# Ledger of designs, part 197: peptides against a protein of PDB entry 4ASU

Target 1, 270 residues: chain A of PDB entry 4ASU
Amino acid sequence: ATLKDITRRLKSIKNIQKITKSMKMVAAAKYARAERELKPARVYGVGSLALYEKADIKTPEDKKKHLIIGVSSDRGLCGAIHSSVAKQMKSEAANLAAAGKEVKIIGVGDKIRSILHRTHSDQFLVTFKEVGRRPPTFGDASVIALELLNSGYEFDEGSIIFNRFRSVISYKTEEKPIFSLDTISSAESMSIYDDIDADVLRNYQEYSLANIIYYSLKESTTSEQSARMTAMDNASKNASEMIDKLTLTFNRTRQAVITKELIEIISGAA
Target 2, 83 residues: chain B of PDB entry 4ASU
Amino acid sequence: FTFASPTQVFFNSANVRQVDVPTQTGAFGILAAHVPTLQVLRPGLVVVHAEDGTTSKYFVSSGSVTVNADSSVQLLAEEAVTL

## One batch from the design tools (peptide; made by RFdiffusion4, then SolubleMPNN)

Design b2_p21_2_s1 (from b2_p21_2, 13 letters changed)
Fold by OpenDDE base, seed 4:
Structure b2_p21_2_s1 (fold): chain B 270 residues (1-270), chain C 83 residues (1-83), chain A 21 residues (1-21)
Amino acid sequence: as target 1 above (270 residues)
Amino acid sequence: as target 2 above (83 residues)
Amino acid sequence: SAAVREAVIEALKAVAERQRA
């Protein structure tokens, strides 16, 4: 490589490093906010899931329609965040198909579609885009819930798959159940609950879905921002190492060029 | 007793004496050993009676309330503010 | 002198070889 080539590469990598450092800082700020906002969201979301856990809602085996909701975002450069969700979605879809279930997929965030659309295009109902630019709100979750309910797909049971935040360095892809109104209303385990008005139950389920989606979005966002922060830090470190290596190469190459030129001058070959 | 909005937690697995909630079917009081039920909130006042006799008032928007067989209660409001 | 030039060239070649190693 010529000195010019090395210099150009150095400049390029230095610029990348600046960008990755900046992105790290932005991700850090977003992470800090997301983590704060996750605390109440988790209580809220877990509270919403409490019914399903306590009632041990089961879907009859004869019910075959299953909905998979994958939750991520539109934004890249966050390590394995999207691929982890997609991997679990694929696994779940395959398992359900093997069990004779019909599977449909909803992607929250364009990255899910980007990964799965080619292989699962026939199973995709809808993809929600414009996820991840701003912190998710309950309003956003409600919109998603509403669109899902209006999709025309009458699922019996569903799975919402998202990355649960553990720590700044750790997330876990998890699955939580969602149930149709019919499944809840027909569940034997619901018999312990007092006579529930059908309209009340419908509204309750709508809130439940929105709540779970909101929760999943908050978990996902926090996980994503932490992962992005880590990814950008790693990228910055890698760039630093490359800069150091190239700088050494530059210095050696420069010395060699100078030496060659001096020899040519002294020998009269110039 | 858990009482939360998406953005704020008011009670988290707390023991309370009574919670008065506004529901679409009317306001009712949740006491100890209340029968399991599911309800949807209407905009209105929530009154929490703590075991120490303290009474706290909240305004809530829409949401849900769940009373489970184990006497756990989840009050989940879309919006809630302390009064 | 030609001799000095040759000596310098050889010395520089030796340096160049050391730089390649």
Scores: peptide ipSAE 0.026, ipTM 0.815, DockQ to the pose 0.004
Fold by OpenDDE base, seed 5:
Structure b2_p21_2_s1 (fold): chain B 270 residues (1-270), chain C 83 residues (1-83), chain A 21 residues (1-21)
Amino acid sequence: as target 1 above (270 residues)
Amino acid sequence: as target 2 above (83 residues)
Amino acid sequence: SAAVREAVIEALKAVAERQRA
């Protein structure tokens, strides 16, 4: 490689490093906000899930329609965030299919579609885009919940798959159950709640779904921003190492050129 | 007793004496060992009676309230403010 | 001297070969 080539590469990598450092800082700011907003969101979301955990709602085996909601975002450069969700979605879809269930998929965030569309295009009901530019709001979750409920797909049971935030260096892809109104209404374990008006139960379920979606979005966002920080930090470090290597190569090449020129001068003056 | 909005937590697994909630079917008081129920909140006043005799008031918009068989309560409001 | 120049050229060639390795 010529000195010019090395210099050009150095300049390019230095520019990449600047970009990755900048992205790290942006991700850090978003992470700090997301973590703060996750605290109440987790209490809220876990509170909403408490009924399903305590009531031990069971879906009859003869019911075949299963909905998988994958929660992620539109944005890349966040390590394995999207692939982890997609992997679990694929696994769950395969397991359900093997059990004779019909599986439909909803993607929250365009990246889920990007990963799964080729293999699962026929199973996709809808993909929600424009996720991850702004922090998710309860309004956003409500819109998603309403659209899901109005989709016309009468699922019996479902799964929401998202990355739960553990720490700045750790997340875990988790699955939580979602149930249709019919499944909840028909569940034996709900008998202790039997005096509930059907309209009340419907409204309750709508809130529950919105709550769970909101919770999942907050967990996902926090996990994503943390992972992006790490990814950008790693990219910046890798760029730094490459800069160092290329700088050494540049110096060696420069010395070799100088040596060659000196030899030519001395040889030509003979 | 858990009482939260998407953005704020007021009570997290706390023990309380009574919670008065505004529901679509009317206001009712949740006491210790209340029968399991599911309700939807209407805009109105929530009153929390603590074990120490203190009373706290909140305004809530919409949401849900769950009373479980184990006497745990989840009050989840879309919006809530302290009064 | 011509002899010194030749010796310097040989030494520099040796250095250049080591730098290429």
Scores: peptide ipSAE 0.025, ipTM 0.817, DockQ to the pose 0.004
Fold by OpenDDE base, seed 1:
Structure b2_p21_2_s1 (fold): chain B 270 residues (1-270), chain C 83 residues (1-83), chain A 21 residues (1-21)
Amino acid sequence: as target 1 above (270 residues)
Amino acid sequence: as target 2 above (83 residues)
Amino acid sequence: SAAVREAVIEALKAVAERQRA
């Protein structure tokens, strides 16, 4: 490679490094906020799930309609965040289909659709876009919940799949159950709850769904920002190593050129 | 007893003597060993009576309250403020 | 002198070979 070629490559990589460093800082700021906001959201969301855990709500075996909600975002450059969710969605869909269940999919964030569209396009009910630019609010979750409830799809049970935040370097793709109003109302375990009318139960279920969606969005956002921060850090380090290697090559090449020029001058061959 | 909004936690697995909640079916007090129930919150006052005799008041918007068979209570408000 | 020039050229060639290695 000529000195000019090496210089051009160095300039390009240095520019990439500047971009990745900047993106790292932005991701770090968003992560710090997301982590703070996740603390109360987790208490709130886990509190909402407590009923389903304690009541041991079971879906009858004859029920066949299953809804899968995948939660991610529209934003890239965050490692395996989207692919992890999509992989689990695909696995779950395959298992349910093998069991003779009807599977429908909702994507929260455009990246889920981008990954699964070719193989699962017929199973998609709706994809929610414009996810990940701003921190999710309870209002956002309520909109998603309302859209689902008004979709006309009468699912029996469902699963919400999202990345749960563990630490700045770790997340885990998890699944939480979603139940239809009919499934909850018909559950034998619900008989212990006194003075529950149909309107109360319906409203309660609407809040429950919104709560779970909100929780999943907050977990997903925190996981995504941490993963993006890590990805940008790794990219910056890789760029640094490449700069060092190219700089060494440049220096060696430069010395060789100088030596050659000196030989030509001394020999009188120029 | 857990009392939280999406943005703030007021009580997390705390022991309390009584919680008065505003529900769509009416205001009621949750005591120890209250029967399991599910209710939806209406805008109003929540009063928490601690075991030490202290009383705290909150205004809540919409939400839900769950009393489980194990006497655990989840009060989840969309919005809540201390008074 | 031509002899000194030749010696310098050889020395520089040796340095160049070491730098390529």
Scores: peptide ipSAE 0.024, ipTM 0.808, DockQ to the pose 0.004
Fold by OpenDDE base, seed 3:
Structure b2_p21_2_s1 (fold): chain B 270 residues (1-270), chain C 83 residues (1-83), chain A 21 residues (1-21)
Amino acid sequence: as target 1 above (270 residues)
Amino acid sequence: as target 2 above (83 residues)
Amino acid sequence: SAAVREAVIEALKAVAERQRA
């Protein structure tokens, strides 16, 4: 490589490093906010899931309609955040199909669509875009819940797949159940609950769905920002190492060029 | 007893004496060993009676309340403020 | 002068070879 080529590459990598450092700082700020907002959201969301855990709601085997909601965002450069969710969605869809279930998919965030569109296009009901630019709100979750309920797809059972935040360096892709109103209403385990008006139960279920979606969005956002921060840190370190390597190469190449020029001058060939 | 909004936690797995909640079917008090039930909140006042005799009042918007067989209660309001 | 030039050229060649290694 010529000195010019090395210099050009050095400049390019230095610019990339500046960008990755900047992105790291932005991700760090977003992460700090997301983590603070996740604390109450987790209590809220786990509280909403408590019914399903305690009631042990089971879907009859004859019921075949299953919904998968994958939760991620529109933004890249966050490591395996999107691919992890997509991988689990694919696995779940394949398992359900093998069991003779009908599977439909909702993608929260455009990245899910980008990964799954080629193989699962016919299974997609809707994809929600513009996710991840701003912290998710309960209003956002409510919109998603409402659109799901109004989609006309009469699912019996579903799953919401998202990245649960563990720490700044760790997340885990998890699945939580979602149930249709009919499935909840018909569950034997629900018989212990006092006479619940059908309208009350419907409204309750709408809140439950919104709550779970909100929780998943908050977990996903926190996981994503932490992963992005880590990814940008790694990218910055890799860029630094490459800069050092190229700088050494530049110095060696420069010395070789100078030596060659000196030899030519001394030999009279110049 | 858990009482939270999406943005704030008021009680997290706490022991309380009684919680008065405004529901669409009417206000009711949740005491220890209350029968399992599901209700939807209407805008109104929540009153939490702690074991120490203290009473806290909250204004809540819509939401849900769950009383489970194990006496656990989840009060989940869309919006809630301390009064 | 010619001998000195040749010695310098050889020394520089040796340096160049060491820089390539």
Scores: peptide ipSAE 0.020, ipTM 0.813, DockQ to the pose 0.004

Design b2_p21_2_s2 (from b2_p21_2, 9 letters changed)
Fold by OpenDDE base, seed 5:
Structure b2_p21_2_s2 (fold): chain B 270 residues (1-270), chain C 83 residues (1-83), chain A 21 residues (1-21)
Amino acid sequence: as target 1 above (270 residues)
Amino acid sequence: as target 2 above (83 residues)
Amino acid sequence: SAAVAAAVEAALKAVAEKERA
C-alpha cells in the first residue's frame, strides 16, 4: 500500500471512530432514560401477567392457531438483539408446527421481518415499522394491541418474544403467553373468579394485551440501547486498534520509501 | 396490593386494609379475603386505606383491577395521579 | 441518521472482514 492509501484509510477509520463514539453517547443517553422508564413499566407489566400465572390458563390441545409476536426494532448496530429474538421465534415456530399447530407471526420492528422474510414470509400477518426512534409509549402499545385484535386472525394462544433487560451487559430473550378472549373465557381455572360480564372481560383482555406489549417494548428498548452502547464502544475500540496498526504501517512504509530513495540516489539509478 | 400506571408505581406488593376502586359496574371496596374478580376501571377516585389508618386518594382514567385467590391485588391504571 | 447508520454498518463490516483476512 502506498503512503497515500494508508493515509486515506487512517482518515476514514478516524471518521468512523468519531461516529461510533457519538453513537455510543447517544445510546448511553437513551439507555439511561429507558432504564428509568423500565422500572415502573416492569411492575406494571408483571402485574398484568400475574393473572395468567396465578390462574394457570391452559389452552385446549385441540386448539391449533398460535400467534408469535416478536418484539424488536427497526434499528441496527445493536449486536445480537434482533437475531436473538428471531432465533427464538424460529425455534418456537418449528416446535409448534411439529405439534400440528398453525403458526402466524407478527413482527414488532422491521428487523424481524428482515431476518425472517425469506423463510417465514407466508406466516407473517403484519409488521409494525417505525419502532425504536423514540421511546415506546403506552399509546404505541395500545395501537399494536388494537391492530392485532382487529387483524381478523382468531388465534387461540400466542407467545410474545422479547429481550428482557438484566443489566448493562446482559439481556435474556424470553417468552410470555398471550391468550385470546375465547381461551380465557373458556378456561376452567377461571371458574374461581366471580361471574364476569363478557364486555368487562373483553375490555380487561384488551388492557392486558396492551400492558404486556408495553412491558415487552420497554424491556426490548432498554436491552437494545444497552447492547448498542456496548457495540459502539467495541467498534470504537476496534477502530482505535486499527488506527494504531495503520500508524505503525505508515511509519514503516515511510521509512522504506526513504530508504529506497536514498539507494536510488546513491546508485545513480535514478 | 400493587397499584401502578405505565409510568409510576404507587404500591408494590404492599399490605393495605382496603382499596376502593371505581369500576364500570360501580365502585366497590376490596378488603382482605375478597373473592377473586376481574374488573375494568372507569374514570374516578381510588382510595387506599393503609393499615396504619392513613388514607390516600388517586384519580385514575382507565385500566383493570384483579383480585386473585391468594388475596393479591393488581390495580393497573392507564393514567393515575395522586390527589 | 439512517444513511449514517448504513455507512457505519458498511464500514464496520468492511473492517471486520479485513480483520478476518
Scores: peptide ipSAE 0.023, ipTM 0.866, DockQ to the pose 0.013
Fold by OpenDDE base, seed 1:
Structure b2_p21_2_s2 (fold): chain B 270 residues (1-270), chain C 83 residues (1-83), chain A 21 residues (1-21)
Amino acid sequence: as target 1 above (270 residues)
Amino acid sequence: as target 2 above (83 residues)
Amino acid sequence: SAAVAAAVEAALKAVAEKERA
């Protein structure tokens, strides 16, 4: 490689490093906000799931319609955030299909569709786009919940799959259950709850769904921003190492060129 | 007793004496060992009576309240403010 | 932002490919 080639590469990598550093800072700011907003969201979301855990709601085996909601975003450069969710969705879909269940998929964020389109296009009901540019709001979750409930697809049970935030360096892909109104109303374990009006139960379920979606979005967002920050940091470090290597190569090449020129002068070959 | 909105937590697994909630079917008080129930919130006043006798008032919008068999209570409001 | 992300990904890929060559 000529000195010019090395210089060009150095310039390119330095520019990349500047970009990745800037993106890291942006991700860090978004992460800090997301983490703050996750604290109450987690209490809220976990509270919403408490009924299903405590009542031990089970779906009868004869029920065959299963919904999988994958939660991620539209935005890349965040490590394995999207692939982790997609992988678990695929695994769950395969297991359910093997059990003779009908599986439909909802993608929250365009990246889920991008990954699963080729293999699972026929199973997709809807994909929600424009996720991840702004922090998710309860309004956003409510819109998703409402669209699902009004989609006309009558599922018996479902799974929402998302990345749960653990720490700045750790997230875990998790699954939480979603139950249809019919499944909840028919569950034997619900008999201990007083005579609940059907309209009340319907409204309750609508809130429950919105709550869990909101929770999943907040967990996903925090995980994503953290992962992006880490990815950009790693990219910046890798760029730095490459710059160092190329700089050494540049210096060696420069010395070689100078030496060659000196030899040519001394030998009278100029 | 857990009382939260999407953006704020007021009580997290706290022990309280009584919680008065506004529901679509009517306002009711949740006492210790209250029977399990599910209700949806209407806009109105939530009153939390602490064990020490302190009373806190909140205005809530829509949401849900769950009383479980284990006496745990989840009050989840879409919006809530301290009054 | 999307354009920047794409550029970064492309650039990182190009750099990685060039290091392997």
Scores: peptide ipSAE 0.023, ipTM 0.861, DockQ to the pose 0.013
Fold by OpenDDE base, seed 3:
Structure b2_p21_2_s2 (fold): chain B 270 residues (1-270), chain C 83 residues (1-83), chain A 21 residues (1-21)
Amino acid sequence: as target 1 above (270 residues)
Amino acid sequence: as target 2 above (83 residues)
Amino acid sequence: SAAVAAAVEAALKAVAEKERA
């Protein structure tokens, strides 16, 4: 490589490093906010899931329609956040298909669609875009829930797959169940809740779905910002190492050029 | 007893004497060993009676309340404010 | 901007590929 080529590469990498450092700071700020907002959201979301856990709602095996909701965002540069969700979605879809179930997919965030489009395009019902620019609100979750309920797809049960936040350095892809109104109303374990008005149960289920989606969005956002912060830090370090290597190469190449020029001068070969 | 909104937690697995909730089917009081039920909240007042005799009042907009067989209660309001 | 993000992503992929090689 010529000195000019090395210089161009150095300039490019230095610019990238500036960008990654800036993005790290932005991610750090968003992470701090997301973590604060996750605390109540977790209590709220886990509270909503408590019924399903305590009632031990089971879907009959003859019920074949399964919905998978993958939760991520539109934004890249966050390590394995999107691929982890997509991987678990693929695994779940394959397992369900092997069990003879019909599987449909909803993507929250464009990145899921981008990853799964080629292999699972026929299974997608809808993809929600414009996710991740702003912190998710309960209103956003309600819109997603409403769109799902109005989609006309009559699922029996489903799974919402998202990254649960553990710490600044750790997240875990998890799955939580979602149930249709029909599945809940027909569940034997719900008999202890008998005498519930059908309209009440419908409204309750709508809230439950929105609550779970909201919870998943908050977990996903916190995990994503943390992962982005780490990814940008790693990128900045890698850029620094590359700059050092290229600088050494530049210095060596420069010395070689000087030596060659000196030899040409001494030899009279110009 | 858990009482939360998407943005705020008021009670988290707390022991309370009684919770009065506004539901679409009517206001009812949740006491210890209340029968399991699911209800949807209407806009109104929530009153929490603590074991120490302290009473707290809240306004809620909408949401759900769950009373489980194990006597656990989840009051989940879309919006809630302390009065 | 989306263009900057794409450039950063491409650069990061290139760096990652070089590290795996």
Scores: peptide ipSAE 0.023, ipTM 0.861, DockQ to the pose 0.013
Fold by OpenDDE base, seed 4:
Structure b2_p21_2_s2 (fold): chain B 270 residues (1-270), chain C 83 residues (1-83), chain A 21 residues (1-21)
Amino acid sequence: as target 1 above (270 residues)
Amino acid sequence: as target 2 above (83 residues)
Amino acid sequence: SAAVAAAVEAALKAVAEKERA
């Protein structure tokens, strides 16, 4: 490699390092906010899921329509955040198909579609774009919930798949159940909840869906920002190491060029 | 008893004496050993009566309330403010 | 930002490929 080539590469890597360092700082700030906002969101979301856990709602085997909601974002450079969700979605879809279920998919965030479009295009109902630029709000979750309910797909049960935040260095892809109004209404375990008006139950389920989506978005966002911060840190470190290596190569090459020039001068070969 | 909005937690697995909630079917009080029920919230006042006799008032918008067989209660409001 | 992200991603992939070689 010529000195010019090495210099160009050094400049490029140094610029990348500056960008990754800046992105790390931005991700760190967003992470800090996301973590704060996740605390109440967990209580809220877990509270909403409490019914399903306590009632032990079971979907009859004859019910075959299953909805998978994958939650991520539109934004890249966050390690395995999107691929982890997509992987679990694929696994779940395959398992359900093997069990004779009909599977449809909703993607929250464009990255899910990007990963699954080629293999699962026929199963996709809708993809929600413009996710991840700003912190998710309950309004955003409500919009998603409403669009899902208005999609015309009459699912019996579903799975929402998202990355649950554990720590700044750890997330876990999780699955939580979603149920249709019909499934909840027909569940034997719901019999202890006497005299539930059908309209009340419908409204309740709408809130429940919005709640779990909101919760999943908050978990996903926190996980994503943390993962991005880590990814950018790793990128910055890798760039630093490469800069060091290239600098050494530059110095060696420079010495070789100087030596060659001196020999040419001494030998009169100009 | 859990009472939260998407952005704020007011009670998390707390023991309370009574919670008065505004529902679409009417306001009702949740006491210990209340029968399991599901309700949706209407805009109105939530009153939490603590075991120590302290009463706290909140304004809530839409949402849900769940009373489970184990006496756990989840009050989840879209918006809630302390009064 | 998308162009920058793409450039960063491409650069990161190139770095990763070189580390495997």
Scores: peptide ipSAE 0.023, ipTM 0.871, DockQ to the pose 0.013

